# Designs tried in a protein design run: peptides against a protein of PDB entry 6DSZ. Part 16

Target 1, 361 residues: chain A of PDB entry 6DSZ
Amino acid sequence: NYVVTAQKPTAVNGCVTGHFTSAEDLNLLIAKNTRLEIYVVTAEGLRPVKEVGMYGKIAVMELFRPKGESKDLLFILTAKYNACILEYKQSGESIDIITRAHGNVQDRIGRPSETGIIGIIDPECRMIGLRLYDGLFKVIPLDRDNKELKAFNIRLEELHVIDVKFLYGCQAPTICFVYQDPQGRHVKTYEVSLREKEFNKGPWKQENVEAEASMVIAVPEPFGGAIIIGQESITYHNGDKYLAIAPPIIKQSTIVCHNRVDPNGSRYLLGDMEGRLFMLLLEKEEQMDGTVTLKDLRVELLGETSIAECLTYLDNGVVFVGSRLGDSQLVKLNVDSNEQGSYVVAMETFTNLGPIVDMCV

## One batch from the design tools (peptide; made by RFdiffusion4, then SolubleMPNN)

Design b1_p8_8_s4 (from b1_p8_8, 4 letters changed)
Fold by OpenDDE base, seed 3:
Structure b1_p8_8_s4 (fold): chain B 361 residues (1-361), chain A 8 residues (1-8)
Amino acid sequence: as target 1 above (361 residues)
Amino acid sequence: MKALEPLY
């Protein structure tokens, strides 16, 4: 009996960094189809802690910390619309991944969106938002004592949402999204009322953005607002301030992923379809009243990596490059360039064996 | 490169 050990999936389709095992441990979590890998980040590299099999392809994976939790919880949504909230527990040498809450969030009626599943968490942990179907926004209220994830739908007038995020620093949960209509692409905001189960008018909108605007980045305080990434432009808007840049270097290839480096949102990693790694910088201006405003946006080319499906900054200039098409990498960002002008050095490479053709034996 | 200055 050759137990053909079914080769574990190697293509990465998601990664997140946070404090999942403890408040003090820095973790890297990697989604590989139906498998979740959990690592502790150490000075010596990645230490494996646990692997978890999921009942379907992981479509959303987000860490969040509700008020009064000592460590992060993990939200997972599968491609079959199974949702769960996971907690890490260790008792001596025994390691358990506990399901705090679960539910199926599939609707009987709806057109699945062409841009796939989007899942987002309110920064204040009031709700989870899901864009699963055209013309619907699903809300999961976050309640500490509820083991059953309950959801409701709010109707969206905007049928073709490209990307959506929750904004920071909002009294009510507020979404910002890029959508397409016959006139082009636009940015809009809505407040989400949990009580009334409806949208209220958001703080701002921007009509007729770049035709290829594809990503929304919610910016933390003190800046607030959002960054909109296009093919030719990067724009910032917070309701009061608008700023746009069009660096020629980003026109060469489409930016496909991003990750926040600084907790205050002053730096972001950007990855494109050619495996180029960029730093987006938000330059601050401190006003005489102590308020911090955005002065400028700048993009710098760092170097080349595998084509990123996802990026996550770990610590000390170390970045995990999760790749679906190529090998995943740990890379070091250096202050000084090498002889080739690159600021990126590969530390470790994780071989991608390609799509596992499910040979049903 | 200012972008890669250590997080202090």
Scores: peptide ipSAE 0.027, ipTM 0.723, DockQ to the pose 0.640
Fold by OpenDDE base, seed 5:
Structure b1_p8_8_s4 (fold): chain B 361 residues (1-361), chain A 8 residues (1-8)
Amino acid sequence: as target 1 above (361 residues)
Amino acid sequence: MKALEPLY
């Protein structure tokens, strides 16, 4: 009897940083298939706190802090459409992950979208949005006292959504999305009415964006708006201001992930399919009235890492590179380049043993 | 690089 000790999954399919264990602790949360790993970020590196088995592959993992919560809550959606909101609770040496709310958000009718599951949270924690099926946007209202996650669908006229985010600084929850039609790719916004369970016209749209526009980044205040990442271009739009750059360096490989570095949205990490790590910079211009506007966009090559499935900035120039195809890494960003012109130094490498073929025996 | 100034 060969007890094949089922190796734990090592391929990373998601990572997030926030304050999950306490208000003071900086945490790194890593999704590895059905496994959630929770770390505390310390000056000495990553301290493991807890591992959690999920009843399915993690498809969405997002931290959020509702009004009146002292620490972040965790939203998880599995590939089988099981949703939960998790809370970390410690009582002395006893560590519990509490399910505050749960539900199954699967629809009986719908075409699963080819670009997979997208899950987003409104920055003001009014709702969760899910793109699960073509032509549908699912809304989960966030209510503090509701243990049962109830969802409703709003019909999208746009059948082929590529990416979607909630915008910041909107009176009503507002989504911004890239979609494809026979004429090309476009960006549109909708306000989400919880009361009427419908879309209202959003603040802006941009028709005929780059043909390979693949990602939306919602930009916080004071800039607001969104960044659209393509194969050849990076664009910013907030309704009033439009700016586009086409740095030749990004044409070499597709940007596949991003992470916000500055809380005010002045810097973003970008990772491509070759493992190149970039910094996207939003340059500020202060107007005479004290308003802050976007002056310019710049992209700088930092160096090379493992091919990132996900990126998360921790602290002090330390970045976690979550890789599905290669080894995950902790890397240090340095102000000065090395002899090879790289600003990236690997601090720690986490061996990826490849996909565990779950042989269902 | 201004891009790599410590945030914290």
Scores: peptide ipSAE 0.027, ipTM 0.727, DockQ to the pose 0.696
Fold by OpenDDE base, seed 1:
Structure b1_p8_8_s4 (fold): chain B 361 residues (1-361), chain A 8 residues (1-8)
Amino acid sequence: as target 1 above (361 residues)
Amino acid sequence: MKALEPLY
């Protein structure tokens, strides 16, 4: 009897940082296909807490904190459209991951979008938004007492959405998205009415963005608005302020992931297809009335890592580089460069054994 | 590098 110890998946397809185990703990959550790994971030490194098997490949993994929760909840959507909201509970030495809510959000009719599943959460925790199918935006209202995730669809006129986020600081839940039409790529905003189950006109739009605009970053207050990342350019827009940069260094390889470093949205990590790690900086200008506006955007090369599928800033200049194609890493960002001019130092490397060939015998 | 300094 060869006990084929089924090798656990090692390729990372998602990561998120937050306060899942407690209000005080900083956690790193890592998605590896059907497996969720939960760590506590410590001064000595990552302490493993729990591993969870999921009923399908994790497609979306987002932490969020509803009003009156002491710690973050975890939203997961699988590639088979099973949605759940998970809560961590510890009672002495007993650790339980409980399902607060669940549902299947698959539609009987729809073309699955070529850019895959997108899942987003409103910063005020009013709803979850899902782009699963072309021409549809699915909304899951967040209700604290609801154990069943109920969803409805809103029709999108824009059939080819590239990326979508909820904006910060909006009275109503507001999405910002990049879409493609025969004229090129554009950015648009919509307010989402839970009551009427429809879109209303959003605060702004930007027609004719870069042809390869691929990512939307929602920027928190005080800046607000969004960053649009292309292959050649990075643009900021908030309705009142527009700013674009085209740093030559980003043209060498496509930026594929991002993560916010500062809670105020002043810095973002960017990773490209060559494993280059960048810092995007938002320089502030304080107006005489005390308002903060964007003065400038800057991109700086930090160094090289494994090719990131996902990035997450932990704390104290430590970054987790989740890799699907290579080894995942913990890296330290330093103020001073090394002898090679890199600001990145590998602290720990997690071997990727490649695709688990499920030999179903 | 200024990018890695604490935002004061």
Scores: peptide ipSAE 0.027, ipTM 0.713, DockQ to the pose 0.530
Fold by OpenDDE base, seed 2:
Structure b1_p8_8_s4 (fold): chain B 361 residues (1-361), chain A 8 residues (1-8)
Amino acid sequence: as target 1 above (361 residues)
Amino acid sequence: MKALEPLY
């Protein structure tokens, strides 16, 4: 009887930061296949708090703070469509991860989308949105007292959604998405009516974006709107302001992940398929009426890391680089470049042992 | 680098 000690997964497939353990603690949460690792970010580095085994591969992992909660809750969706909302509870040295709500959101009818599972949370915590199947947008209303995650579907006319986010600063929950049709790729918005369980016309649309537009970033107030990232261009749109840049440096490799640095949406980290780390900067212009508008977009190359599957800005210029293909890293961003012109210094490296092929023997 | 300057 060979007890094959199943090695723990090391490939990172998601990471998020927030205040999950307490209101004061900054946490890093790392998804490694079926494992969730919870860390506290300290001045000394990452302190491990808990590992949680999930009943399936983590496909979506998002922190959110409903009104009146002192700390963030964690939404998880597995690749088998098991959804849960998790809460951290600590009583002295006893640590419990409590399931506040759960459900299976699998549909009996639908074509699973080729681009995989997308899960998003409304910034005002009114709902969770899921793109699981072509031509359907699944909504999970967020209700505090409901232990059962109930979902409903809204039909999407746009069958091939590339990416979707909820916008900030909207009276009703509003999605912004890139979709493809026979004419190319486009951006559209819809308001989501929880009451009527339908889409209403959103505030804006942009037809005929870049053919390789692949990511939507919702920008918080005061800017609002969205950033659309393509292969050759980065565009901003908020229904009033449009701005596009085409920095030659981004053409060299596809941008595959992003993370917001500043709460106000002034800076974003971008990672590409070559492990290059960029900063996207939103330059503000203050109008005479006190309104803040976008003046310019700029991209700066910071340096090189492992190929990021996910990026998470922690604090004090420290970034977690979650890698599926290579070693994950903690890196420091410096104001001054090194002798090689890099602003990135590796602080810690986490060995990736590769895909654990579950050889069911 | 401006990218890493504190947002004052």
Scores: peptide ipSAE 0.025, ipTM 0.723, DockQ to the pose 0.532

## One batch from the design tools (peptide; made by RFdiffusion4, then SolubleMPNN)

Design b1_p9_1_s1 (from b1_p9_1, 3 letters changed)
Fold by OpenDDE base, seed 4:
Structure b1_p9_1_s1 (fold): chain B 361 residues (1-361), chain A 9 residues (1-9)
Amino acid sequence: as target 1 above (361 residues)
Amino acid sequence: SLVEEALSE
C-alpha cells in the first residue's frame, strides 16, 4: 500500500482576511484547491493555526459577520456546488472547524456560466447570492437557526453576467452587476426581495460602459455605490454621482483582482496580469451638509509582485499576494520609494510547485 | 460535514 503522500497544493486560488479565529485575531485564510489554510497575522509574520481539507475545489470563500456574532463566519462554496458556513472553535488546544450550516446548491437544469462561479454576501448579512448558471441568480437566505442552507432561484433576464456584487447602505439587499448584450456591456442594479423571491428595480443603471468592463467593486459608506474596472477605464457610480478616469498606465495590462485597504473604501489594491500592483484612491469632498461625496479617482503604481490571483491587505502596509501562476508573497508597502521607484518590498515568498494533477488512481 | 478532518501539523 503505497501511501502516495499527495503533495499539498501550493497554487493559491483565493484568499480572505478577517477575524475568524477570534474577535481580536486578524486572520489570513488561503484557498489552495481543496485545502484551506488558516493563519494568524502577527508582527513577526504569518502564524499557521489550522489546515482544513474540503470535499472539493474551493470556488468561493468569504468571511461575514452576522449581527450578534462575536467573530466572522466563513462561507465556502465548492466547484461541485457544496455550500457550507464554517465557524472556528477553540477549546484549550483543541481546534475544531464547525459546520454551522451546509447544503448542495446544484441545479438539475441550467447552463453553467462560462465565466465560472460567483458568490457574494450582502454586507448586512441578509443573504448570500450565487451566479452559478446563465439566467439564474441563486439566493441563500441567512438564518441563524437554519442548519440546512436553503436556496431559491430568481430568473435573470441578463444572460451574460460578467461580475456581480451586493451594494452597501441599501435598505433592501441590492446587487450591482456588469452584463453583456449585443449592444455592449452595461451596469445594472436589482433589489432582491426575499419575501416575493423576485427582483425589484434597483436604484440606478449605467448603459454602455467600457466594452471590456470586467469587475465590480462595491464601495462602503460614506461613498456608497460601485467602481467598475475595465481595460482602459475605471468608473464610479452611486446613482447620484458618476466619475470616470482612463489612466494610461492601466492599458498596459488587464486588472484581474482587487482588495479594499480602508474600511471606508478610500483605497483599493489592484493587481494586473503582469504582476503590477496599483493603489486606487478615492478622494473625498465634504459637503456643507456633512455629506461625503467622491471628488476624484486616482491610480498610483506601487510596484511589481507575483501575478496575483487574489490580494488581501492585512495590517501595517503588509499585503498578501496570492498567486496561482507564480510564488505567493507577503509584501510591504512603504511610504517612500526605493531607487527603482517601487513602494513594494517582498517580505516572504511561498514557492508554487505548480498544479497538482490529482491522479485519482 | 463538508470539512474533512484537518491534518494538524
Scores: peptide ipSAE 0.018, ipTM 0.592, DockQ to the pose 0.015
Fold by OpenDDE base, seed 3:
Structure b1_p9_1_s1 (fold): chain B 361 residues (1-361), chain A 9 residues (1-9)
Amino acid sequence: as target 1 above (361 residues)
Amino acid sequence: SLVEEALSE
């Protein structure tokens, strides 16, 4: 009996870093189609802990920590709109992944958005937001004791949302999004009312942004606001301050992914379609009143990696490069460049064997 | 459960 060991998926379509196994452990979680791999980050490298099979392709994977939880919980949404919140539980040598809550969030009526599924979590863990269909924003309220994920829709006037995030430091949950209309691309904000199940006017908007503006990064305190990434420009806006840069080096290839390095939002990794890795730096200015404002934005080329689908900063300058098209990598960021001017050194490579055709056995 | 398999290595 040739046990055709069904080849496990090797193409990475998502990755996240946090404290899922314990409050003290640093974890790397990797999504490979229907599979979730859980690692502990150690001084010796990645230690595998558990692999989990999901009932469908993972479309959203986000770690979050509700108030009073000792460790992060995992939100997963599948491509067939099955949602769950997962908890890691260890009892001696026994490891269990517990479903805290679940639900199906599919609508009977709606046009699936061309830019795919977007899932976001409010930084204060008040709600999950989902852009699944054109002209709808789905809200899942986060309640500690609810085993059934209940959702409701809010109508969006903006039918073509490109990207959306929750902002930090907002009294009410506030979304910031890039959208397209016949006049071009724009940035807008809305407050989300859980009580009234409607949008209120957000703190700011910016009309007529760059035509190829594609990504929103929510910036934590003390800076607050958002970064908007385009083909030619990177812009910052927080309602009071606007700053734009147009470094020529980013015009060579489209930036496709990002990851925050510092908890305070001072640095971000950026990956482009050519496998170039950049650092985006937010330079601070301390005001006389002790407030911190953005002084400048800077982009530095670090080096070259596999083409990233996702990036996660781990610790001590180690980065996981999750690739769909090439081999995934662990890379080290160095302070000094090599003879070729690169700050990136490959530590480990994970062979991508290409798309596994789901042989339904 | 949406978890099909949980393999511990």
Scores: peptide ipSAE 0.019, ipTM 0.605, DockQ to the pose 0.015
Fold by OpenDDE base, seed 2:
Structure b1_p9_1_s1 (fold): chain B 361 residues (1-361), chain A 9 residues (1-9)
Amino acid sequence: as target 1 above (361 residues)
Amino acid sequence: SLVEEALSE
């Protein structure tokens, strides 16, 4: 009887940061296939707190803080459409991960989208949105007082959604998405009516974006709007302001992940398929009326890392580089470049032993 | 769904 000690997964397929263990603790949460690792970020590095086994591969992992909650809750969706909302509870040394909500959100009818599962949370925590199937947008209401609202599908006319986010600063929950049709790729917005269970016309749209536009970043206030990342261009749009850049350096490899550095949306980390790490900078202009507008966009090459599946800015210029294909890393961003022109210094490396082939013996 | 019931409580 060979007890094959099943090796724990090491390939990272998601990471998020927030205040999950307490209101004061900064956490890093790492998804490794069916495993969730929870760390506290300290001045000394990552302190492991808990490891949790999930009943499936983690496909979506998002922290959110509903009104009245002292700390973040964790939404998880698995590749088999099992959803849960998790809460961290600690009583002395006893640590419990409590399932506050769970269920399966699989539909009996629908074509699974080729671009995979997308899960997003409204910044005001009014709903969770799920793009699971072509032509459907699933809504999970987060308002507990409204017991009449069950999870429901809204029909989406745009069958080929590439990426979708909720926008910030919207009176109603508003999605912004890149979609493809026979004419090319486009950006559109919809308001989501929880009451009527339908889409209303959103505040803006942009037809005929770059053909390889692949990612939407929702920008918080005061800028608002969205960043659209393509192969050759990065564009900003908020309905009133449009700005595009086409830095030659981004053409060399496809940008595949991003993470917000500043709470106000002034800076974002970008990772490409070659393991290059960039900073996207939003330069502000303050108007005489106190309105903040976008003046310019800049991209700066910071250096090289492992190929990021996900990026998470922690604090003090420390970044977690979650890698599926290579070793995950903690890296330090420096103000000054080294002799090679890199602003990135590796602090710690986490060995990736490759994909666990589930040999079901 | 179990999600709906648990989110409504």
Scores: peptide ipSAE 0.013, ipTM 0.547, DockQ to the pose 0.013
Fold by OpenDDE base, seed 1:
Structure b1_p9_1_s1 (fold): chain B 361 residues (1-361), chain A 9 residues (1-9)
Amino acid sequence: as target 1 above (361 residues)
Amino acid sequence: SLVEEALSE
């Protein structure tokens, strides 16, 4: 009897930080194929709390806090389009992961998008948006009493969406997306009407962005708007303010992931295909009326890590580097550089044993 | 449930 101890997945394909176990706990959640690992962030490092098996590969993993919830809920979408909302419950030593809602959101017809599954949550928790198929935007209304995740599709005129986010500070849920047409890549916004199940005109658009514009970052208040990341340029737009930079250092390798450091959106981590870690800084200007506007954008090279599939800032300059191709890392960002000019120090390394061959025996 | 038995580490 060879007990083939099925080796647990070690390659990371997603990570998120929030308050999932309690309102007070800072958690790191790590997706490793079908497995979800839950940690508490402590002064001593990561404390494991729970591991959860999922019925499918995790494609989307997002924390969100509906109005009146004391802690974050977890949205998961699998590669087979099974969606769920999960809640952590602890009663003494008993730990349960409760399914608050679930559903399958697969369409019978549609072309799966080449850029993969995108799942986003409105910052005000009004809806979940899904880009699963070309020319469709799926909406899941968030209702607390609904145990069945119901969705509807809105048709997109823009068939080739590259990335999409919900914007902050919008009266109605508003998406910002990069799309490609025969003329190049563009940025557009739409308001999403839950009532009419349609798009309305959004607050702004930007035609003819960089040809390799690949990522949208929604910027929280007070700045608002979005950052568009390309291969050669980083641009900011909020409808009133436009600013672009083209730092030569980002041309060496494609930026593939990002994470917000500050709640006000003043700093972002960027990771590229060579494992370089950058800080994107938004410099503020305070106007005489007390409004805050973007003065400048700056990019700084922090150092090198494993090639990030995902990044998440924890606390106190600690960052989790989730890697699919290499070892995941817990790293410290320092104020001062080392002798090599790096601001990054590896605190812990998590061995990636490579692709799990699911030997279905 | 889409969640398997959760293992405590």
Scores: peptide ipSAE 0.018, ipTM 0.595, DockQ to the pose 0.016

